# Ledger of designs, part 227: peptides against a protein of PDB entry 6TME

Target 1, 324 residues: chain A of PDB entry 6TME
Amino acid sequence: NRLKRAYIALQAWKKAFYSDPFNTAANWVGPDVCSYKGVFCAPALDDPSVLVVAGIDLNHADIAGYLPPELGLLTDVALFHVNSNRFCGVIPKSLSKLTLMYEFDVSNNRFVGPFPTVALSWPSLKFLDIRYNDFEGKLPPEIFDKDLDAIFLNNNRFESTIPETIGKSTASVVTFAHNKFSGCIPKTIGQMKNLNEIVFIGNNLSGCLPNEIGSLNNVTVFDASSNGFVGSLPSTLSGLANVEQMDFSYNKFTGFVTDNICKLPKLSNFTFSYNFFNGEAQSCVPGSSQEKQFDDTSNCLQNRPNQKSAKECLPVVSRPVDCS
Target 2, 324 residues: chain A of PDB entry 6TME as posed
Amino acid sequence: NRLKRAYIALQAWKKAFYSDPFNTAANWVGPDVCSYKGVFCAPALDDPSVLVVAGIDLNHADIFGYLPPELGLLTDVALFHVNSNRFCGVIPKSLSKLTLMYEFDVSNNRFVGPFPTVALSWPSLKFLDIRYNDFEGKLPPEIFDKDLDAIFLNNNRFESTIPETIGKSTASVVTFAHNKFSGCIPKTIGQMKNLNEIVFIGNNLSGCLPNEIGSLNNVTVFDASSNGFVGSLPSTLSGLANVEQMDFSYNKFTGFVTDNICKLPKLSNFTFSYNFFNGEAQSCVPGSSQEKQFDDTSNCLQNRPNQKSAKECLPVVSRPVDCS

## One batch from the design tools (peptide; made by RFdiffusion4, then SolubleMPNN)

Design b2_p23_2_s1 (from b2_p23_2, 12 letters changed)
Fold by OpenDDE base, seed 3:
Structure b2_p23_2_s1 (fold): chain B 324 residues (1-324), chain A 23 residues (1-23)
Amino acid sequence: as target 1 above (324 residues)
Amino acid sequence: SMAQYEQLRKDTGIPAPEKKYKE
């Protein structure tokens, strides 16, 4: 009966294909669903004597179509990888029946609508990748209450503020890049105990960076470029003992870039170009180190090449934002 | 359990997704 349900679901899905340029579903004929290309069976978790559809891998199939509600019949699927296709529409709410969902990758598709809240219903979800779609609206705060290893949200149309619940996340990688997020980075960010990589690139974030960023001792990548951040860099950034890649470029930062930041022990690349910094320590100067790469282009630095004009700098530098 | 999911991965042959940001 379990494979019969899978058959119904998969045939409905095949019918929902508008284009299958690689003929991926050409062999999706007959009741033997375990032989279907991109469909993978395994012994059921609750009964090893029963074979069930446990995984879908249609990555890079360039399939155009949509996800029909009948996919909710795939109740044994734990691995769902369908990236790099042309699936459109919304994620069906019927997928709430897939209670074993462990990895959900629908990245690089044409999905639209609000955040797929059905993902919140999966108790065992560890990996969520919805990047490179057209999801929009607010990010549900509850996403960070889940025990996820990775959360990829980049290249969508999400807006509003980043939830304060971000501090509850146990994810090692979180991406917000290339959305429409606004407001400040929550101070609770410092509570992300397992965070290795966080990317805020290309949003409408603003305000001062919270001091609590310095508590992220496991972070190796911190990218906040292409936003509207203001003020000085927090002195607490000296606490980022494991940061390797750091990017604050294309913001409105002011003040002095200190030795304590540029001499971070694991720092390999630090980009702070296209801001309004009016000073930097010698250790921050590009070329000062063989092991570290710096970019100080287009700031308000004296005696450095490729800086902003005095006319551009004066209005901003003379009125620094006080983040204290 | 996590161990069961890893066994499931082995049984299906589906590779683990890369946990890296890509632009």
Scores: peptide ipSAE 0.484, ipTM 0.939, DockQ to the pose 0.956
Fold by OpenDDE base, seed 1:
Structure b2_p23_2_s1 (fold): chain B 324 residues (1-324), chain A 23 residues (1-23)
Amino acid sequence: as target 1 above (324 residues)
Amino acid sequence: SMAQYEQLRKDTGIPAPEKKYKE
């Protein structure tokens, strides 16, 4: 009995709660699991005449505890939303049995360990949100082979380089922000045909931006701020026809910010402050447009306010990095 | 299929997750 297995799983989970401040699991008593708060039943995909536990929604329940291996018995769960809790430990490997997993949101918890490779075992996964946890180590390259729509990795402890396989991703949103990623952005990034938003904020990324970024025609948000990028902005950025928000601030960029970038048709906000740019087109000057907002603060620009001193600029500007 | 999952969403009443970066 599918509901019986669910009962076993849910009771095991209840026992794994250390704190339930809102008494979410107070009614988790008895075999009628479909009445459990945060547990949602629906007709099974393989047999509409059978009612199964299809979803968990414990968002914002502030529950402290861990995920016991018995959760692997919830084989009919496709929607697993448990964000904004205090769950700790690792994601159980037994969740590989949840072959219908479609949306997995464990964001804003206290999970630890390496990337939960069990996510790679879910053939139909479209939404992966593991942000705001303590996951560590390197990303498995295989994550980008998945047909995911959204991949939220931000605010973790991930290290190492971004896999070259990123170009294979079909995701519309990918976040790397606030980790410890290092190395260069792979040139394969330009192959992300469905990408709308990508965020690299606050990592240890370095090197030159790949020219292939300009191939991201559908990107609306591109934020690479707070890294160690060097060199000039690729001229190919003029190809970002749909970019609305672009941020390159707090890097080590040099060179000239061109008119072709600042006049991007959908650009609403372009921040390139706290770099070492030594020139900008008039179209890049803050206040030059009513439709666009620019920030050129703390660069090496002449005749602009709030710029770096010559002493700060000269050592960097005089030794431009050749990205060619 | 995606259609099946959307139906499942309707059946469960679980809202779609926010697909935006949030600081």
Scores: peptide ipSAE 0.546, ipTM 0.953, DockQ to the pose 0.955
Fold by OpenDDE base, seed 5:
Structure b2_p23_2_s1 (fold): chain B 324 residues (1-324), chain A 23 residues (1-23)
Amino acid sequence: as target 1 above (324 residues)
Amino acid sequence: SMAQYEQLRKDTGIPAPEKKYKE
C-alpha cells in the first residue's frame, strides 16, 4: 500500500542521514509513518478515504545527509520543505514520480550539480526554492514555461545568460541574486504580467536596461544592484506605478536621474549609489522627502557629498553608452 | 486544483513558505 512505500522511502532516507543534531528522526521507527516527526499525512487527493504521506517539513533540522533514490516512492507528497539543513549531493531523478509536487523547498543546503531538471517534470509545481545551494551551469529556459508562482535561484553557482523565455513566466517572485549570470536582461522581461519582485543582485549582468522594464506595472521590488549595467536609466521606468523598493547601486550607469523616476507614487526606497550619474532632479536628493529614502552616494553629481573624483568620472561621463 | 492543495495544506498543518528574498 501507499504507506508501506512511504515507510520504505523514509527508512532509506534515515539511513542516508550522516548527522541529526536535534534527533529529528529518532522516532522514525515502525510502520506508523504518520507519527514520524516532520512527516505529515493527509487524505489522498484521489481517494479521501485513504491516508497518505502528503508533506515533509524538516525545515531548520540541521540534518546532514543526502536524498536517496527511494524518495521516489513518496508518490503522494505535494509539500516538500527541507530548507536549512546540510543535505548534499544531487536531487534524485526518481523524484519525477512525485507528480503531485506543489511546493519544493530545498533552500539553504549543500546540493550540487546542474539545475535539477526533475523540477521541470512536475506539472503542478507552484513554488520552487533552490536558493543557497551550489547548483551550477545553465538555467534551462523551460523553467519559465512552467506556471510557477515563485522561483528562488539566488546564492548558487549558475553561469549563463538569462533565458528570453523569462517573459513567459507567470511568477510573482523571481530571484537571480548572487550567481554568475551574464549578458543582458532580456527585453521580454516586460511580458512578466504577474511579477511583483525581481532581484538580480550580485551577478555579471551587463548592457543597457531594456525599456520594457517600464511595463512591469505590478512590480513592488526591483533590485539590479551590483552588476555591470551601463547607459542611462530608461525613461519608461516612470511606468513602475507600484514599485516600492528600487536599487541600481554598484553599476556603471550614466546620465541624469529624472524627476519622473524619483516621484514614482509608491516609491519608498531608491538607491542609485556607486554609479556615474552626472545629474539628478531635486526630487531625487536624499532628504528631499519624508516619505522616500534616497541614496546618491558615489556618483558624479555636482554639489553633493561623497561623490567620485573628477578624475574617475570624466573618462566615463564623457563617453556615455548610447542605449538607443 | 489549487483548492485541493490548500486543503491538503490545512490537513497537514504545514505552513505556506515565505515568498520573500533574503540576502
Scores: peptide ipSAE 0.527, ipTM 0.950, DockQ to the pose 0.940
Fold by OpenDDE base, seed 4:
Structure b2_p23_2_s1 (fold): chain B 324 residues (1-324), chain A 23 residues (1-23)
Amino acid sequence: as target 1 above (324 residues)
Amino acid sequence: SMAQYEQLRKDTGIPAPEKKYKE
């Protein structure tokens, strides 16, 4: 039966533990898997009279080990939360059998290998968190074809470009931060109709920001800091009616920071430091508002403190990148 | 359905994951 399969899976997993400092699996003995610490049972979705293992919550257990292929026997699991452990290896392909997977959180572990494509096989997946691991290689374009609400990819070893399919995503939160992504932000980004938060921090992204960013009416957090972006800020950014936090610091932007951007109605924090901006509206000046925080440090602004020297500014400012 | 998953969450008691970026 279903619980017997779960027993086999969980015992295999226990055997795959190298270290269990909190003795989380100490009570993982016997056939009553529903009593196992971190294992949660519920009535099956297809038959309420049947009790099944529906969820795993081993968050913050500091367990060292790996995920054995026998985990594929946990076919009724919809909630899989194992963040903040020391699991290593790859995500088993056998997890494709977990067709009810809804939330998959393996963040803050030591997983390696390419993007876990098994996640693409889960038809009902809504939450994918693989941040703070050592996943590498290309991001499969198909990830954004899925009806995900949250996609956390930050703090990994992903490289290559961001897929054009990003515009198809229905996610409210997407993070790319602290990877090795390169190339431009796709123009299709403006089609992300449900986007609230997007973070590009600390990659190798370059080129001009697409004008289509201004179409992200629901975005509250937009962080593109610590990249290689060039050119002026798109004038269409005035369309970000709900943006609260915006960060363009540590890039190679030039031009003028406009009043239309700094007076965005919901803007609370706007950081554009460590660029090559040569002008800013009065509304962008730090201290100009009690409701908004600005940082214009290390630009090419006149009559402002902590700016770059003329020697540093002139070569860049005199050769503005045409983003048209 | 989404409703079924929410019921499942209630039945298991597993809290919803935080959808927040953290440095």
Scores: peptide ipSAE 0.537, ipTM 0.951, DockQ to the pose 0.942

Design b2_p23_2_s2 (from b2_p23_2, 14 letters changed)
Fold by OpenDDE base, seed 3:
Formats: structure tokens, sequence, C-alpha cells
Structure b2_p23_2_s2 (fold): chain B 324 residues (1-324), chain A 23 residues (1-23)
């Protein structure tokens, strides 16, 4: 009996709660699991005459506890949303039995350990949100082999390089922000055919930006701020026909910011502050456009306000990195 | 199928996740 298995799982989970300040699980009593707060039943996909637990929504419940292995008995769950709680520990491997998993949101919790590789076992997964946790270690390359619409990894402890398999991703939104990723952005990034938004903010990424970024025709948001990128901006960025928000601030970029970038047709905001740029086109000057907003603060620009001193600029500007 | 997923949303009442950045 599917509901009996669900009952066992949910009672085990209730037992794994250390704190339930809103008494969310107060009604988690008895075999009628479909009446449980945050538990949602639906007709089974394989048999519409059978009612099953198809979804969990415990968002914003502030529950402290962990995910017990008995959750693997919830084999009919396709929607799992438990963000903004205080769940700790690791994601149970037993969740591999949830073969219908479509949306998995465990964001804003206290999860630790390596990337939850159990997520890779779900063949139908479309949405993965593990942001605002304490996941650590390497990102498995296989994550980008999955047909995901969105991948939220930001605000964790992930390290090492971004996998080259990123080019295989079909995701429209990918966030790497506020981790410990290092190395270069893979050249394969240009192969992300469905990409609309990508964020690299606040990592330890370095090297030159790959020219292949210019192949991202559908990208509307590109944020690479607060890293260690060097060299000039790729001339191929002129190919970003749909970019609206672009941020390269707080890096070590040098060279000239060109008209071809600042005149991008959909560009609304372009921030390139806190770098070592030594020149900019007139079209890049803040206030030069009514439709576009620019920030050129704290560069090595001549005749602009709020720039770095010559003492700060000279050592970097005089030794530009050749990205060719 | 996508049709099955839509049925799940309708049956459960769980809203679709907002695919946006969190600051």
Amino acid sequence: as target 1 above (324 residues)
Amino acid sequence: SMADIEKLYEATGIPRPLMKYVE
C-alpha cells in the first residue's frame, strides 16, 4: 500500500524534527497522510484510481531536524519543497527511490557534505535548488548532463573548477555565486544553447574570459563580479544581442571598454567598476545615455571621478595580461 | 509527460518555483 509506506516515512520524519515552532506537523497523526499539513496527494500517474503522496511543501516552516532514510519510501513524490527551514545533515541516498522527482528545493537550510549525488539519479529532474546551504567539495560534471531548466548552487562551499560539461547544460538559469570555485570559465560555456541567466558572483575564478561567451545569444543576465578575472574583455561580447544586465565589477580586468560592448542593443545596466581599465568609449561613460546605466568607478580611467591612484594603477596597467 | 506534471500542480496546489536569483 503506497499510502501506508508514506505514513511510515512521514512519521519517521516527524520523529526527526528537533523543533517545529509553527506546529506544522501537529496534525501529522493517523493514517490519513493526505490531510497532513504540507503533504499533497494526487492520483497516481500509473493508476488514476490510486491516491498517492505526490508533493511535499514545507517552505518557510523554520523546522529544525534532519531527513531520515525512511523518506525513500515516498516513491510517488515528484515535488519536494522544503526551503527556509533548519534541516541539517546530508541528503539521504535512499531518495534515489523517488524516480518521479521533478522539482527538488532544499534551499536555505543547514545541509552539509558533498554535492548530493542522489540528485543525479533522478531521470526526470527539471528543477534543482540547493542554494544557501553548506554543501562542499567538487561539483560533479554529470550535473550538466541532466536536462535541467534551472540549477541553483549559490551560497554554498563548493570548490575546485567549474566542469567543462557546462556546455552540455540545457538550463536557462545557472547560479554559481558565493562559493569557492576556482580556475577559468570553461570555453564550452558558449554551447549553452538555452542559457538566459548565469551568475558567477563572489568566487575565486581567474584567468581570461573565454571568447565563446559571445556565442550566448539568449543570455539576458551575465554577472561575473567579485572574482579574479584578468585581461581585456573579449571583443566577441558584441555578440550578446539580448544581454540586459552585465556585471564585471571587482575583478582585475585591464584594457579598453569598447563601443561594441556599451552599445549592445538590449543593455540596460553595465557595471565594470573596481577593475584596472585604462580607457572607455564615450558610450560607456555614466550619464551618456538615458536608457543605459553604467558604473566605471575605481578603474584607471583618465579624467573620470573616483578612480584609482596612479600608484595603484601603474603596476597593473603597465603589465597587461595577454589573453591571445 | 508535461501534461502529467500539470495535473500534479493542479491536484497538489503547489505553485511552480520562481526561477530567479535570490540576493
Scores: peptide ipSAE 0.205, ipTM 0.816, DockQ to the pose 0.872; fails the geometry check
Fold by OpenDDE base, seed 2:
Structure b2_p23_2_s2 (fold): chain B 324 residues (1-324), chain A 23 residues (1-23)
Amino acid sequence: as target 1 above (324 residues)
Amino acid sequence: SMADIEKLYEATGIPRPLMKYVE
């Protein structure tokens, strides 16, 4: 009996709660699991005459506790949303039995340990949100081999390089922000044909930006701010026909910000402040357009306000990094 | 299938996930 298995799982989970400030699980009593708050039943996909637990929504419940291995008995769950709680520990490997998993949102919790590799075992997963946790270590390259639509990794403790397999991703949104990623952005990034938004904010990324970024024709948001990137902006960025928000601030970029970048047709906001740019086209000057916003603050630009001193600029500008 | 997922959303009433990044 599928509902009996669900009952065992949900009662085990209730026992794993340390705090339930909104009394969310107060009605988690008795065999009628479909009446439980945050538990949603639906006809089974394989037999519409059978009612099963198909979804969990405990978002914003502020529950403290952990995920017990008995959750692996929830084999009919396709939607698992438990964001904005205080769940701790690791994601149980027993969740590999949830073969219908489509959306997995454990964001804004206190999960620890390595990347939850159990997510790689779900064949139908489309949405993965593990942001705002304490996951650590390397990102498995296999994550980008999956047919995901969205991958949220931001605000964790991930380290090492971004896998070269990123180019295989079909995701429209990928966030790396506020981790400890290092190394270069892989050249394979240009192969992400469905990409709309990518965020690298606040990592330890370095090197030159790959020219292949210019192949991201569908990207609307590209944020690489607060890293250690060097060299000039790739001329191929003129290919970003749909970019609306672009941020390269707080890096070590040098060279000239070109007209072909600042005149991108959909560009609404371009921030390149806090770098070492030594020139910009007139189209890049803040206030030059009513439709576009620019920020050129704290560069090495001549005849612009709020620039770095010659003492700060000369050592860097005189030794430009050749990205060729 | 996508059709099955839509039925699931309708049956459960679970909101669709917010596909936006948060800084």
Scores: peptide ipSAE 0.208, ipTM 0.819, DockQ to the pose 0.876; fails the geometry check
Fold by OpenDDE base, seed 4:
Structure b2_p23_2_s2 (fold): chain B 324 residues (1-324), chain A 23 residues (1-23)
Amino acid sequence: as target 1 above (324 residues)
Amino acid sequence: SMADIEKLYEATGIPRPLMKYVE
């Protein structure tokens, strides 16, 4: 009996709660699991006459505890939303039995350990949100082989390089922000055909930006701020026909910010502050447009306010990195 | 199938996660 298995799983989970400040699981009593708060039932896909647990929504419940292995008995769950809790430990491998998993949101918790590789076992997964946790180590390249729509990895402890397989991703949104990623952005990034938003904020990324970024015709948000990028902005960025928000601030970029970038047709905000740019087109000057917002603060620009001193600029500007 | 998953999703009534830009 599927509901009996669900009962075992949910009771095991209730026992794994250390704190339930809103008494979310107070009604988790008895065999009628479909009446449990945060538990959602639906007709089974293989037999419409059978009712199964199809979804969990415990978002914002502030529950402290862990995910017990018995959760693997919830084999009919396609939606697992438990964000904004205080769950700790690791994602149990037994969740590999949840072959219908479609949306997995464990964001804003206290999970630890390596990337939850069990997520790679779900053939129908479209949404993966593991942001605001303490996941660590390398990102498995296979994550980008998945037919995902969204991948949220930000605010974790991931390290090493971004996999070259990123170009295979079908995701519209990918966040890497506030991790410990290092190395260059892979050139394969230009192959992300469905990409709308990508965020690299606050990592240890370095090197030159790949020219292939300019191939991201559908990107609306591109944020590479707070890294160690060097060299000039790629001229191919003029190809970002749909970019609205672009941020390159807090890097080590040099060279000239061109008119072709600042006049991008959908550009609403372009921040390139806290770099070593030594020139900008008139169209890049803050206040030059009523429709676009620019920030050129703390560069090496002449005749602009709030710039770096000549002493700070000269050592960097005189030794430009050749990205060719 | 994707169609089946979508039907299942609708049957649960669980709101879709918001895809949000991280500031």
Scores: peptide ipSAE 0.146, ipTM 0.799, DockQ to the pose 0.737
Fold by OpenDDE base, seed 1:
Structure b2_p23_2_s2 (fold): chain B 324 residues (1-324), chain A 23 residues (1-23)
Amino acid sequence: as target 1 above (324 residues)
Amino acid sequence: SMADIEKLYEATGIPRPLMKYVE
């Protein structure tokens, strides 16, 4: 039966623990798996008369260990939350059997290897959090074909370019921060119809920002700081009618920061410091508004404090990148 | 379905994950 399979899986998992400092699995004894700490049972979706393991919540248990292949026997699990542990190794391919997977949170662990492609096999997945691990390699383009609400990839070792398929994503939140992504932001980004928050912080992204960013009408947070972006800010950024937090700091942007950007109606914080901007509208000047916070530090602006020297500015400003 | 998932949340008591943004 289903609970027997769950018992086998959970006992295998307990055996895979190297350390359980809070004794979370101390009561993982006997066939009554529904009484196990962090194990949650519910009526099966296909048969309400049958009790199944529907959820795992081992968040903040500081457990060291790995995920054994026997976890594939937990075929009724839809909620899998094991963040803030010390699990290592790879995500087992056997988890492909968990066809009801809806929320998968393995963040703040020590997982390694390539992107867990098993996540692509889950037809109903809505929430994917794999941040703060050691996942590496290329991001599979297929991730953005998934009907996900949230994709957290930040603080890993992902590299290569961001897939063009990003425009197909239905996610409201996507984080790329603190990886090793390179290349340009795909022009297809403007097609992300549900996007509210996107974070590119601390990658090796480069090139010009695509004009299509301006099509992200629902975005409230856009952070592209700490990359290698060049050129001017797209004039189409005036289309970001709902942006509240915008950060372009620590790049190689040039040109003029316009009123159309700084006067965005919902803009609360706009940081464009540590670039090579050579002009800004009055509306962009820090202190010009009580409702908006601006930071123009360390640019090539005239008559502003804390700017780069002419020696630093001239080589860059005199060779503007044409993004046309 | 979303309705089914809500039932699971209610039945299991597992809270919805909070979307944490990178600080």
Scores: peptide ipSAE 0.235, ipTM 0.837, DockQ to the pose 0.768; fails the geometry check

